# Designs tried in a protein design run: peptides against a protein of PDB entry 6TME. Part 2

Target 1, 324 residues: chain A of PDB entry 6TME
Amino acid sequence: NRLKRAYIALQAWKKAFYSDPFNTAANWVGPDVCSYKGVFCAPALDDPSVLVVAGIDLNHADIAGYLPPELGLLTDVALFHVNSNRFCGVIPKSLSKLTLMYEFDVSNNRFVGPFPTVALSWPSLKFLDIRYNDFEGKLPPEIFDKDLDAIFLNNNRFESTIPETIGKSTASVVTFAHNKFSGCIPKTIGQMKNLNEIVFIGNNLSGCLPNEIGSLNNVTVFDASSNGFVGSLPSTLSGLANVEQMDFSYNKFTGFVTDNICKLPKLSNFTFSYNFFNGEAQSCVPGSSQEKQFDDTSNCLQNRPNQKSAKECLPVVSRPVDCS
Target 2, 324 residues: chain A of PDB entry 6TME as posed
Amino acid sequence: NRLKRAYIALQAWKKAFYSDPFNTAANWVGPDVCSYKGVFCAPALDDPSVLVVAGIDLNHADIFGYLPPELGLLTDVALFHVNSNRFCGVIPKSLSKLTLMYEFDVSNNRFVGPFPTVALSWPSLKFLDIRYNDFEGKLPPEIFDKDLDAIFLNNNRFESTIPETIGKSTASVVTFAHNKFSGCIPKTIGQMKNLNEIVFIGNNLSGCLPNEIGSLNNVTVFDASSNGFVGSLPSTLSGLANVEQMDFSYNKFTGFVTDNICKLPKLSNFTFSYNFFNGEAQSCVPGSSQEKQFDDTSNCLQNRPNQKSAKECLPVVSRPVDCS

## One batch from the design tools (peptide; made by RFdiffusion4, then SolubleMPNN; aimed at target 1 Y132; its pose is not in this set)

Design b2_p21_5_s2
Fold by OpenDDE base, seed 4:
Structure b2_p21_5_s2 (fold): chain B 324 residues (1-324), chain A 21 residues (1-21)
Amino acid sequence: as target 1 above (324 residues)
Amino acid sequence: SESERLLAEREAAAAAARAAL
């Protein structure tokens, strides 16, 4: 019965294919769904004597089509990997029936619409990758209530502010890059206990960086480049004991780049170019270290090459934003 | 990087499942 439902679902999906250049679904014929390419079965968790469709892997199949609501019949699916296709439309709400969903990867497709809130209904979800799509609108704050290992949101059309609930996230990696997020980074960011990598690159974020960033002791990658951040870098950044890659380039930062930042013990690359910094410690100067790479290009630094003109610097540097 | 690791891990897991057919 469960495989029969799966058959209905998979046949509906096959019918929803507009293009299958690799003929991935060519063998999707007949009731033996467990033999379907990209479909794998396993004993049901509730009844080991019953074989069920436990996973889908159609990664890199370049399939054009959409996800029909009948996919909700795949109630035993825990792994759903369909990245690097040309699926369009929205994620069906019927997928809420897939209560065993553990890994959901629909990245690099053509999905549209709001955040797929159906993902929030999956109690056991650990991996969510929706990057490289056209999802839009607000990010539901509830996403960070989920015990996810990683949250890949980059390269979408998400707007509005980053939810304050971000601090509740247990994810090691969170990507916001290349969206349309605005507002400030929430102060709650410092509460992200397991964070290793966070990427904000290429958004419309603004305001001062919260001091609480310095509490991210395990962060190895912090990229806030290509935003509208202002003010000085928080002195608390000295707390980033494990940061290796740090990028603040292409913002509107001012002030002095201090030793305590540039001398971070694990720092490998620190890019703070294309800002309005008016000073830097000697330890921040490119070439000052063989172990660290710095880029101070296009700031307001004295006696450094490739800096902004006085005309560009003066109006900004003379009116520093007070983040205190 | 952690992101690369995680992505690779998930990709590998999916591929392994596919190969087990």
Scores: peptide ipSAE 0.343, ipTM 0.879, DockQ to the pose 0.026
OpenDDE base, seeds 1, 2, 3, 5: peptide ipSAE 0.339, 0.077, 0.327, 0.334; ipTM 0.873, 0.706, 0.871, 0.872

Design b2_p21_6_s1
Fold by OpenDDE base, seed 3:
Structure b2_p21_6_s1 (fold): chain B 324 residues (1-324), chain A 21 residues (1-21)
Amino acid sequence: as target 1 above (324 residues)
Amino acid sequence: SDSKLDELAEKLSEELRKELF
């Protein structure tokens, strides 16, 4: 009995709640689990005459507790949304039994430990959101072998390098922001054929930007701000035919910001402030266009306001990193 | 930026739900 298994799982979960300030689970009583608040039933895929628990939505419930291993009994769940709670601990390995998992959202919680590798076991997973937690350690390379539409990893404690397998990703949106990733952006990034938005904000990434970024023809948002990138901007960025939002601020970039970047046809906002650029084309000057917004603040530009002092600029500008 | 990402995530999730159900 599939609903009986669901009942066992949901009752175990209720017992794992430390606090339920909105009394979300107050009606979680009795065998009729389909009437439970936040529990959604649907006909089973293998037998339309059988009703099963297909979805969980406890978003914004402010529930404190943990995920017990009995949740592995919810074998028919395809949608699991529990964001904006206070769940703690680790993601149970028993969730590997949820082979129909399609959307997994545990964002804005207090989960800890390494990357939840159980997510790699779900063959049909399309949406993964683990942002705003305390996950730590290395990102497993296998995450990018998954046929995911979106990968939200931002605001965690992930470390080490970004896997080279990133080029295999079919995701349209990937966020790395506000972690502790280090090293270079892999050259394989240019192989991300479906990429629309990628965000690297606030990591420890370094080195030169790979030329292969220019191959991202479908990218509309590219944000690499608040890192340790060095060298000049790749000339191949002229290939970003659809980029609308681009941010390279708060890095250690040097060189000249060229027309071929600032005149990108769909560019709406280009922020390259807080770097060590020593020149910019007229098309890059803030206020030069009514259609585009630029920010060149705190660089090493001549005859521009709000620039770094010569004392700050000279040591860096005189020794530019050669990315060739 | 975070708010924009949140909105994007919600929109994408909603679209995926429509495909599943």
Scores: peptide ipSAE 0.248, ipTM 0.845, DockQ to the pose 0.901
OpenDDE base, seeds 1, 2, 4, 5: peptide ipSAE 0.242, 0.232, 0.076, 0.034; ipTM 0.842, 0.843, 0.790, 0.743

Design b2_p21_6_s2
Fold by OpenDDE base, seed 5:
Structure b2_p21_6_s2 (fold): chain B 324 residues (1-324), chain A 21 residues (1-21)
Amino acid sequence: as target 1 above (324 residues)
Amino acid sequence: MDEELDKLREELRKKLEEELF
């Protein structure tokens, strides 16, 4: 019996709770698992006459505990939402049995260990949210081979380079922010045909921005702030026809910020502060437009307020990195 | 930015829930 298996799984999970401050699992008693708070049942896909546990939503329950292996018995679960809790440990490999997994959200928890590779085993996974945890190590290149619509990785402990397979991703939203990623952004990034939002904030990324970023025609948000990027902004950024929010602040960029970038048709906010830019077009000057907001603070710009000293600028500006 | 991402995430989640439940 599928509901019996679900009962076993849910009772095992209840036993794995260290703290349930809102008494979310207080009604997790008896065989009627479909009445459990946060448990949602639906007709099985293979047999509409059979009711199965199809979803879990324990978001914002502040539950402390871990995910026991018995959760692998929830074989009919397609939606798993447990964000904003205090679950710890690793994601059980037994979850590989949840072959219908469609959306997996374990964000805002205390999970540790390497990337949960079990997520790669789910053939129908569309959304993966593992942000605000303590996952560490390398990001598996295979994550971008999956037909994901959204990939949330921010606020973890991921290291190494961003895989070149990123160009294969069909995701509209990808977040890398606040990890320990290093190296260059792969040139293959320009192949992300469905990309709307990408965030690299607060990593150890370096090198020149690839010209291929300009091929991201559907991007509305591009944030590469708080990294170690060098060189000039690619002229191909003029191709970002739909970009609304762009942030390159807190890097080591040099050169001239051009009209072609600042006059992007849908650009609302462009922040390039805390770099080493030595010139900007008039269209980039803060206050030059009522429709666009610019921040040029703490660069090497002449006749602008709040710029770096000559002492700070000269060593960097005099030795521009050639990105060609 | 997190707020925007959260909104997008919520919208997508809602659509998925409508399809599955």
Scores: peptide ipSAE 0.018, ipTM 0.502, DockQ to the pose 0.689
OpenDDE base, seeds 1, 2, 3, 4: peptide ipSAE 0.011, 0.012, 0.010, 0.010; ipTM 0.526, 0.487, 0.502, 0.494; seed 1 fails the geometry check

## One batch from the design tools (peptide; made by RFdiffusion4, then SolubleMPNN; aimed at target 1 E197; its pose is not in this set)

Design b2_p22_1_s1
Fold by OpenDDE base, seed 3:
Structure b2_p22_1_s1 (fold): chain B 324 residues (1-324), chain A 22 residues (1-22)
Amino acid sequence: as target 1 above (324 residues)
Amino acid sequence: SSIEERINKSLEELRKKALEKF
């Protein structure tokens, strides 16, 4: 009996709650699990006459607790949303039994440990949100082999390099922001055929930007701010025909910001402040356009306000990194 | 509700995939 298994799982979970400020689980009593707050039932895929637990939504419940292994009994769950709670511990390996998992959102919690590799076992997963947690260690390369629409990894403790397999991703949105990723952006990034938004903010990424970024024809948001990138901006960025928001601020970029970048047809906001650029085209100057916003603050530009001192600029500008 | 609609959509997609497999 599927509902009996669900009852066992949900009661075990209720017991794993340390605090339920809104009394969300107050009605989690008795065998009628489909009446439970935040529990949603639907006809089973294999038998429409059988009702099963198909979804969990406990978003914004402020529940403190952990995920017990008995949650693996919820074998019919396709949507699992527990956003904005105070759940701690690790994601149970027993969730591998949830073979219908389609959307998994555990964001804004207190989960710890390595990347939840159980997510890799779900063959039909399309949405993965694990942001705003304390996950740590390396990102498994296999994450990008999955047919995901979105991958939210931001605000965690992930470290090491971004896997080369990123080019295999079919995701439209990928966030790496506010982690501890290091190394270069893989050249394979240009192979991300469906990419619309990618965010690298606030990591320890370094090296030159790969030329292959210019192959991202569908990208609308590209944010690489607050890293350790060096060298000149790739000339191939002129190929970003659909980019609207672009941010390279708070890096160590040098060289000249060209017309070909600042005149991109869909560009709305381009921030390249807090770098070591020593020149910019007139089209890049803040206030030069009514349709585009630019920020060139704290560079090594001549005859511009709010620039770095010569003392700060000379050591860097005189030793440009050759990215060729 | 919005979540119910999302569930139904997801299940429909999964059903479609299952039918294609067999």
Scores: peptide ipSAE 0.321, ipTM 0.868, DockQ to the pose 0.059
OpenDDE base, seeds 1, 2, 4, 5: peptide ipSAE 0.173, 0.028, 0.027, 0.156; ipTM 0.808, 0.672, 0.702, 0.802

Design b2_p22_4_s3
Fold by OpenDDE base, seed 3:
Structure b2_p22_4_s3 (fold): chain B 324 residues (1-324), chain A 22 residues (1-22)
Amino acid sequence: as target 1 above (324 residues)
Amino acid sequence: IEERLEKYKKERYEKAKKKFLE
C-alpha cells in the first residue's frame, strides 16, 4: 500500500516535469519505486518489515517543472533534497502529510509565493533550506519556534521586520542575506544560545545594533554588511569571544572602532569599510597584525588612505545618531 | 561565508542520509 502511494506520487511528479536534461527520471517506470534514480527506500519506522520511500535526492538535476499535490502521498519521506533545479510554482500544502520530514532543501529553484508555511507543520524538521528562490512577503514568527539546526533564507524576496521570536531559535546557522528585510535587529537576538553563524548581508535593515549582540558567545561568523545601520558599534561586541569573521561594511556607522573589538581573541577578518567611522584604534589598522585582516576603506578616518572626502563626511559625522 | 555554509550543509545532509539509509 505505501509503495503504491509512492508510485502514484512519483508518476504524477514525472508528469509535472517540463524538462529533464540529464534524463534523471528515465528509469522512473514500473512499480519498483525503490529502483528509481534519486529515490531512496528504508525500513518504515513503525514496521521494520515494510520498505518505504524515505528520501528524495534530485540535487543538481536541472529539472524544470513543478511540485504536484500528489507528493503529499510520500508520507514516509524524511529527506527531501531537490536543490539546483528549475522547479517553479508553490510548495504544495499537501506536503503537510509528510510528518516525518527531517531535512527539506528546495534551494536554487524558481519557487514563488509567500513563505511555505507547510514547513511549520513538520514536527521533526531540523534543516530548512529555501535560499535562492523567489519567496516573498513576511517571515512567519513561528519559524523560530521550530527546533531547527539551520535556517537558510538568503536570496529571496522576503520583506518586513525580522520577528522578535528570533531569540527562541536553537539554530546554529541562520542566513537572511539578500532579501528585503527592514527595521532593527531585535534585541532578543542575544538569546540565540546555539548561534554560530548569522548573516544579514544586503537587506534594508536600519537603526542601531542592539547591545545584546555581545551575548552571542558562540558566534564565529557575524555579517551585517550592506544595510542601513547607524550609530556606533556597541561596546558589548567585546563579548564575542569566538568571532572569526565580522563584517559591518557598507552601512552608515559612525564613531570610533575600539581596541576591544579589534583585539577579539579569535578574530581573523574584520571588515568595517564603507561607513562613516571617524577614528580607529591602532589595533584596527590594516597591516597592524599578521594574524588578522582589517579593511577600513572609505570611512572618515584621518591619515588613512582611500577615505571619503570631508564634504561627504561632515554632514554625517557632525550629526551622529545616539544609540544610548 | 557562502562556502562555509555550503560545507556545513553538505556535512549535515550526509549525516542525515546515513541515519535513514543504514
Scores: peptide ipSAE 0.027, ipTM 0.651, DockQ to the pose 0.787
OpenDDE base, seeds 1, 2, 4, 5: peptide ipSAE 0.024, 0.027, 0.022, 0.023; ipTM 0.639, 0.648, 0.621, 0.625

Design b2_p22_8_s1
Fold by OpenDDE base, seed 3:
Structure b2_p22_8_s1 (fold): chain B 324 residues (1-324), chain A 22 residues (1-22)
Amino acid sequence: as target 1 above (324 residues)
Amino acid sequence: SELEEELEKRLEELIKEKSGKY
């Protein structure tokens, strides 16, 4: 019965293909769905004597089409990977019936519409990758109430503010890059317990960086480049004991880049170019260390190459934003 | 829970493979 439902779903999906350049679904014929290319069966959790469709992997198949509602019949699927295709439309709400969903990867497709809220209905979801699509609108705050280990949102059309619930996330990796997020980074960011990598690249974020960033003891990658951040770098950044890659380039930061930041013990690459910093410690100077790479290009630093003109610097440097 | 361990290992590897790619 379960495999029959899977057959119906998979045949409906095949019918929803507009193009299959590699003939991936060529063998999707007959009731033996477990033999279908990209379809993986396993013993059911509730009855090991019964085989069920537990996984889909159509990565890099370049398939054009859409996800039909009949996919909701794949109730035993825990792994769904269809990245690097040309699927369009929306994620069907019928996927709410896939209560075993553990990994969901629809990255690098042509999906549109709001955030796929059906992902919020999956109680066991640990991995969510929806990057490189055309999802739009606000990010539901409930996404960070989920016990996700990774959240990839980059390269979409998400807008509005980053939810304050971000502090509840236990994810090791969260990407916001290349969206249209605005507002400040929530102060609750410091409450993220397991964070290793967070990237805000290429958004419309603004305001001062919250001091609470310094509480992210496990972060190895922190990239806030290409935004509208202002003020000085928080002194609490000295608490980032494990940061290896840090990027604040292409913002409107001012003030002095301190030794306490540049001497972070695990720091490998620190880019703070294209800002309005008016001073840096000797430890921050590019070439000062063999173990660390720095970029101070296009700031307001004295006696450094490739800096902004006085005309560009004076209006900003003379009116520093006080984040206190 | 051999299955849980396998899933966790798989997930860790997947995250590692996808991390740093933006």
Scores: peptide ipSAE 0.614, ipTM 0.947, DockQ to the pose 0.860
OpenDDE base, seeds 1, 2, 4, 5: peptide ipSAE 0.545, 0.585, 0.600, 0.280; ipTM 0.934, 0.942, 0.945, 0.861

## One batch from the design tools (peptide; made by RFdiffusion4, then SolubleMPNN; aimed at target 1 L100 A150; its pose is not in this set)

Design b2_p23_8_s3
Fold by OpenDDE base, seed 5:
Structure b2_p23_8_s3 (fold): chain B 324 residues (1-324), chain A 23 residues (1-23)
Amino acid sequence: as target 1 above (324 residues)
Amino acid sequence: SELEEQLKKRIEELIKEKSESLK
């Protein structure tokens, strides 16, 4: 019965293919769905004697098509990986029936519409990858209430502010890069107790960096480049004891890049180029360390190469934003 | 929970073995 439902779902999906360049679904014929390319069966959790469709992997198949609602019949699927295809349309709400979903990867497709709220309905979801699509609108605050290990949102059309609920996230990796997020980074960010990597690249984020970033003791990658951040770097960044990669380039930061930031013990790369910094500690100077790489290009630094002109610097440096 | 993890691991192994044909 379960495999029959899976057959219906998979045949409906095959019919929803517009193009299958590698003939991935060529063997999707007959009732033996467990033999289908990209379909993986396993013993059911409730009855080990029953074989069910537990995983889908169609990664890199270059398939054009859409996800039909009949995919909701794949109720035993725990892994759904269909990245690097040309699937379009929306994520079907019928996928709410896939209550065993652990890993959902629809990255690098042509999906559109709002955030797929069906992902919020999966109680056991640990991995969510929706990057490189055309999802738009607001990010639901509830996404950070989920016990996710990783949240990949980059390269979409998400807009509005980052929810304050971000501090509730247990994710080790979160990417916001290349969206249209605006406003400030929430102060609650410092409460992300498991965070290792966070990427804000290429958004419309603004305001001062919250001091609470310095509470991210486990962060190894912090990239806030290509935004509209202003003010000085928080002195509390000295608390980033495990940061290895840090990028603040292409913002509107001002002030002095301090020794306590550049001497962070695990720091390997620190890029603060294309800002309006008017001073840096000697430890921040490119070439000052063999173990660390720095880039101070295109700031308002004195006696450094490749800096902005006085004409460009003066209007900004003379009117520093007070973040206090 | 343990059974769920075992199932996940088994699926991941199957994917690893067979996914190369999709590349």
Scores: peptide ipSAE 0.028, ipTM 0.637, DockQ to the pose 0.168
OpenDDE base, seeds 1, 2, 3, 4: peptide ipSAE 0.026, 0.028, 0.022, 0.028; ipTM 0.646, 0.651, 0.644, 0.655

## One batch from the design tools (peptide; made by RFdiffusion4, then SolubleMPNN; aimed at target 1 N196; its pose is not in this set)

Design b2_p24_8_s3
Fold by OpenDDE base, seed 2:
Structure b2_p24_8_s3 (fold): chain B 324 residues (1-324), chain A 24 residues (1-24)
Amino acid sequence: as target 1 above (324 residues)
Amino acid sequence: SKKEEEERFEELKKKALERLEAKS
């Protein structure tokens, strides 16, 4: 009995709650699991006459506790949304039995340990949100081999380089922000054919931006701020026909910001402040356009306000990094 | 600010879910 298994799982989970301030699990009594708050049933895919637990939604329940291994008995769950709680520990490996997993959202919790590799075992997974946790270690390259539509990794403790497999990703959105990623952005990034938004904010990324970024024709948001990038902006950025929001602030970029970038047809906001740019086209000057917003603050630009001193600029500008 | 950034991420999430639903 599939619902009986679900009952066992859910009761085990209730026992794993340390605190339930909104009494979300107060009605988690008895065998009728489909009446449980936050539990959603649907006809089974293999037998429409059988009712199964297909979804969990405990978002914003502020529950403290952990995920017990018995959750692996919820084999029919396709939607698992438990964000904005205080769950701790690791993601149970027993969740590998949830082969129908489609959306997995454990964001805004207290999960620890390495990347939850169990997510890689789900063949139908399309949405993965593990942001705002304490996951650590290396990001498995295999994550980008999966046919995911969305990958949210921001605000964790991930280290190491971004896998070269990123180019294989079919994701429309990927967030790396506020981790400890290092190294260069892989050149394979240009192969992300479905990419709309990518965010690298607040990592330890370095090196030159790959020219292949210009191949991201569908990207609308590109944020690489607060890293250690060097060199000039790739001329190929002129290929970003759909970019609306672009942020390169708080890096170590040098060189000239060109018309080809600032005149991008869909560009709405372009922030390149807090770098070492020594020139900009007239089209890049803040206030030059009514439709576009620019920020050139704290660079090495001449005849512009709020720039770095000559003392700060000279050592960097005089020794530009050659990205060629 | 942190709050503003969180709001931006929520917007990204919303858009992603909408795209996913449209494909389903």
Scores: peptide ipSAE 0.619, ipTM 0.948, DockQ to the pose 0.851
OpenDDE base, seeds 1, 3, 4, 5: peptide ipSAE 0.607, 0.585, 0.611, 0.603; ipTM 0.944, 0.940, 0.945, 0.944

## One batch from the design tools (peptide; made by RFdiffusion4, then SolubleMPNN; aimed at target 1 D223; its pose is not in this set)

Design b2_p25_1_s1
Fold by OpenDDE base, seed 1:
Structure b2_p25_1_s1 (fold): chain B 324 residues (1-324), chain A 25 residues (1-25)
Amino acid sequence: as target 1 above (324 residues)
Amino acid sequence: SELIEKIYNEVRDKITEEVRKKFRI
């Protein structure tokens, strides 16, 4: 009996709660799991005459506890939303049995350990949100081989390089922000055919930006701020026909910011502050447009306010990195 | 990040609605 298995799972989970400040699981009593707060039943996809637990929503419950292995008995769950809790430990490998998983949101918890590789086992997964946790180690390359729509990885402890497989991703949104990623952005990034929004904020990324970024024709948001990028901005950025928000601030970029970038047709905000740019086109000057906002603060620009001193600029500007 | 939260909200609302319809929940 599928509901009996769900009952076992949910009762095991209730026992795994250390604190339930809103008494969310107060009504988690008896075999009628479909009446449980945060449990949603639907007709099974394989048999409409059978009622199954299809979704869990415990968002914002502030529950302290862990995910017990018995959750693997919830084999019909397609939506698993447990964000904004205090769940700790690791994601159980037993969740591999949840073959219908479509949305997995464990964001804003206290999960630890490596990337939850169980997420790779779900053939139908479209939405993965593991942000605001303590996941660590390398990002598995296989994550980008999956047909995901959105991948939220931000605010974790992930390290190492971004996998070259990123170019295979079908995701429209990917967040890497506030991790410990290092190395270069892979050149394969230009192959992300569905990409709309990508955020690299606050990592340890370095090297030159790949020219292939200019192939991201559908990107509306590109934020690479607060990293260690060097060299000039790729001239191919003129290909970002749909970019609205672009941020390269707090890096070590050098060279000239060109008209071809600042005149991008959909560009609304372009921040390139806190770098070592030594020139900019007139179209890049803050206040030059009524429709666009620019920030050129703390560069090596001549005749601009709030720039770095010659002492700070000279050692960097005199030794430009060749990205060709 | 305010930017990430904006992105999240835009995407999440759309996907969740589609999934709910698909799975009849």
Scores: peptide ipSAE 0.335, ipTM 0.856, DockQ to the pose 0.801
OpenDDE base, seeds 2, 3, 4, 5: peptide ipSAE 0.282, 0.282, 0.323, 0.313; ipTM 0.822, 0.839, 0.847, 0.841; seed 2 fails the geometry check

Design b2_p25_2_s4
Fold by OpenDDE base, seed 4:
Structure b2_p25_2_s4 (fold): chain B 324 residues (1-324), chain A 25 residues (1-25)
Amino acid sequence: as target 1 above (324 residues)
Amino acid sequence: SSLLEELREKAKKEREKLLQEELNK
C-alpha cells in the first residue's frame, strides 16, 4: 500500500517534469519504485517488514518542472534532496504529510512564493536548505523555534527584519546572505549557543551591532559585510574566542579598531575595509602578522594607503553614531 | 551515494531515538 502510494506520487512527479536532460527518470517505469534512479527505500520505522520510500536524491539532475501535490503521498520520506535542478513553483502544502522529514534540500532551484511554511510542520526536521531560489516575503519567526542543525536561506528575496527568535536557534550554521533583510541584528543573537557560522552578507541590515555578538563563543565565521551597519565595533567582540573569519567590510562603521579584536586567538582573516574607521591598532595593520590577514582598505585611517578622502570621511566621522 | 546511505542511517537512528523517547514518556 505504501509503495503503491509512492508509485502514484513518483509518476505524478515524472509527469510534472518539463525537461530531464540526463534522463534521470528514464527508468521510472513500473511498480518497483525502489529501483527508480534517485529513489531510496528502507524498512519502515513502524514495521521493519515493510519496505518504504525513505529518501529522494535528485541532486544535480538539472530537471525542469514543478513539485506536484501528489508528493504528499511519500509519507515515509525522511531525506528529500533535489539540489541544483530547475524546479519551479511553490513547495506543496501536501508535504505536511511527510512527518518523518529530517533533511530538506531544495537549494539551487527556481522556487518562488513566500517561505515554505510546510517546513515548520515537520517535527523532526534537522536540516533546511532553501538557498539559491526566489523565495520572498518575511521570514517566519517560528523557523528558529525548530531544532535545526543548519538553516540556509541565502540568495533569495526575503525581506523585513530578522526575527528576534533567532536566539532560540540551535543551528550551527545560519545563512542570511544575499537577501533583502532590513533592520538591526537582534540582541538575542548572543543566545545562539551552538552557532559556528553566521553570514549576513549583502542585505540591507542597519543600526549598531549588538554587544551580545561577543557571547558567541563557538562562532568560527562571522560575516556581516555589505550592509548598512553604523557605529563602532562592540568591545565585546573580544569574547569571540574561536572566531577565525570575520568580515565587516562595506558598511558604515566608525571609530577605532582595537587590539582586543585584532588579537583574537583564533583569528585568521579580518576584513574591515570600505568603512569609515578613523583608527586602528598596530595589530590590525595588514602585514603586522604572518598568521593573520587584515584588510583596512578604504577607511578613514591616517597614514595608510588606499583610504577615503577627507572630504568623504569628514561628514561621517565628525558625526559618529552613539550605540550606547 | 555512500553519503546518502550515511545520512539515511543517521536519520533512521535519530528517528528511532525520538520514537523511543516518546514511547518512554
Scores: peptide ipSAE 0.027, ipTM 0.649, DockQ to the pose 0.080
OpenDDE base, seeds 1, 2, 3, 5: peptide ipSAE 0.024, 0.025, 0.025, 0.024; ipTM 0.640, 0.648, 0.598, 0.642

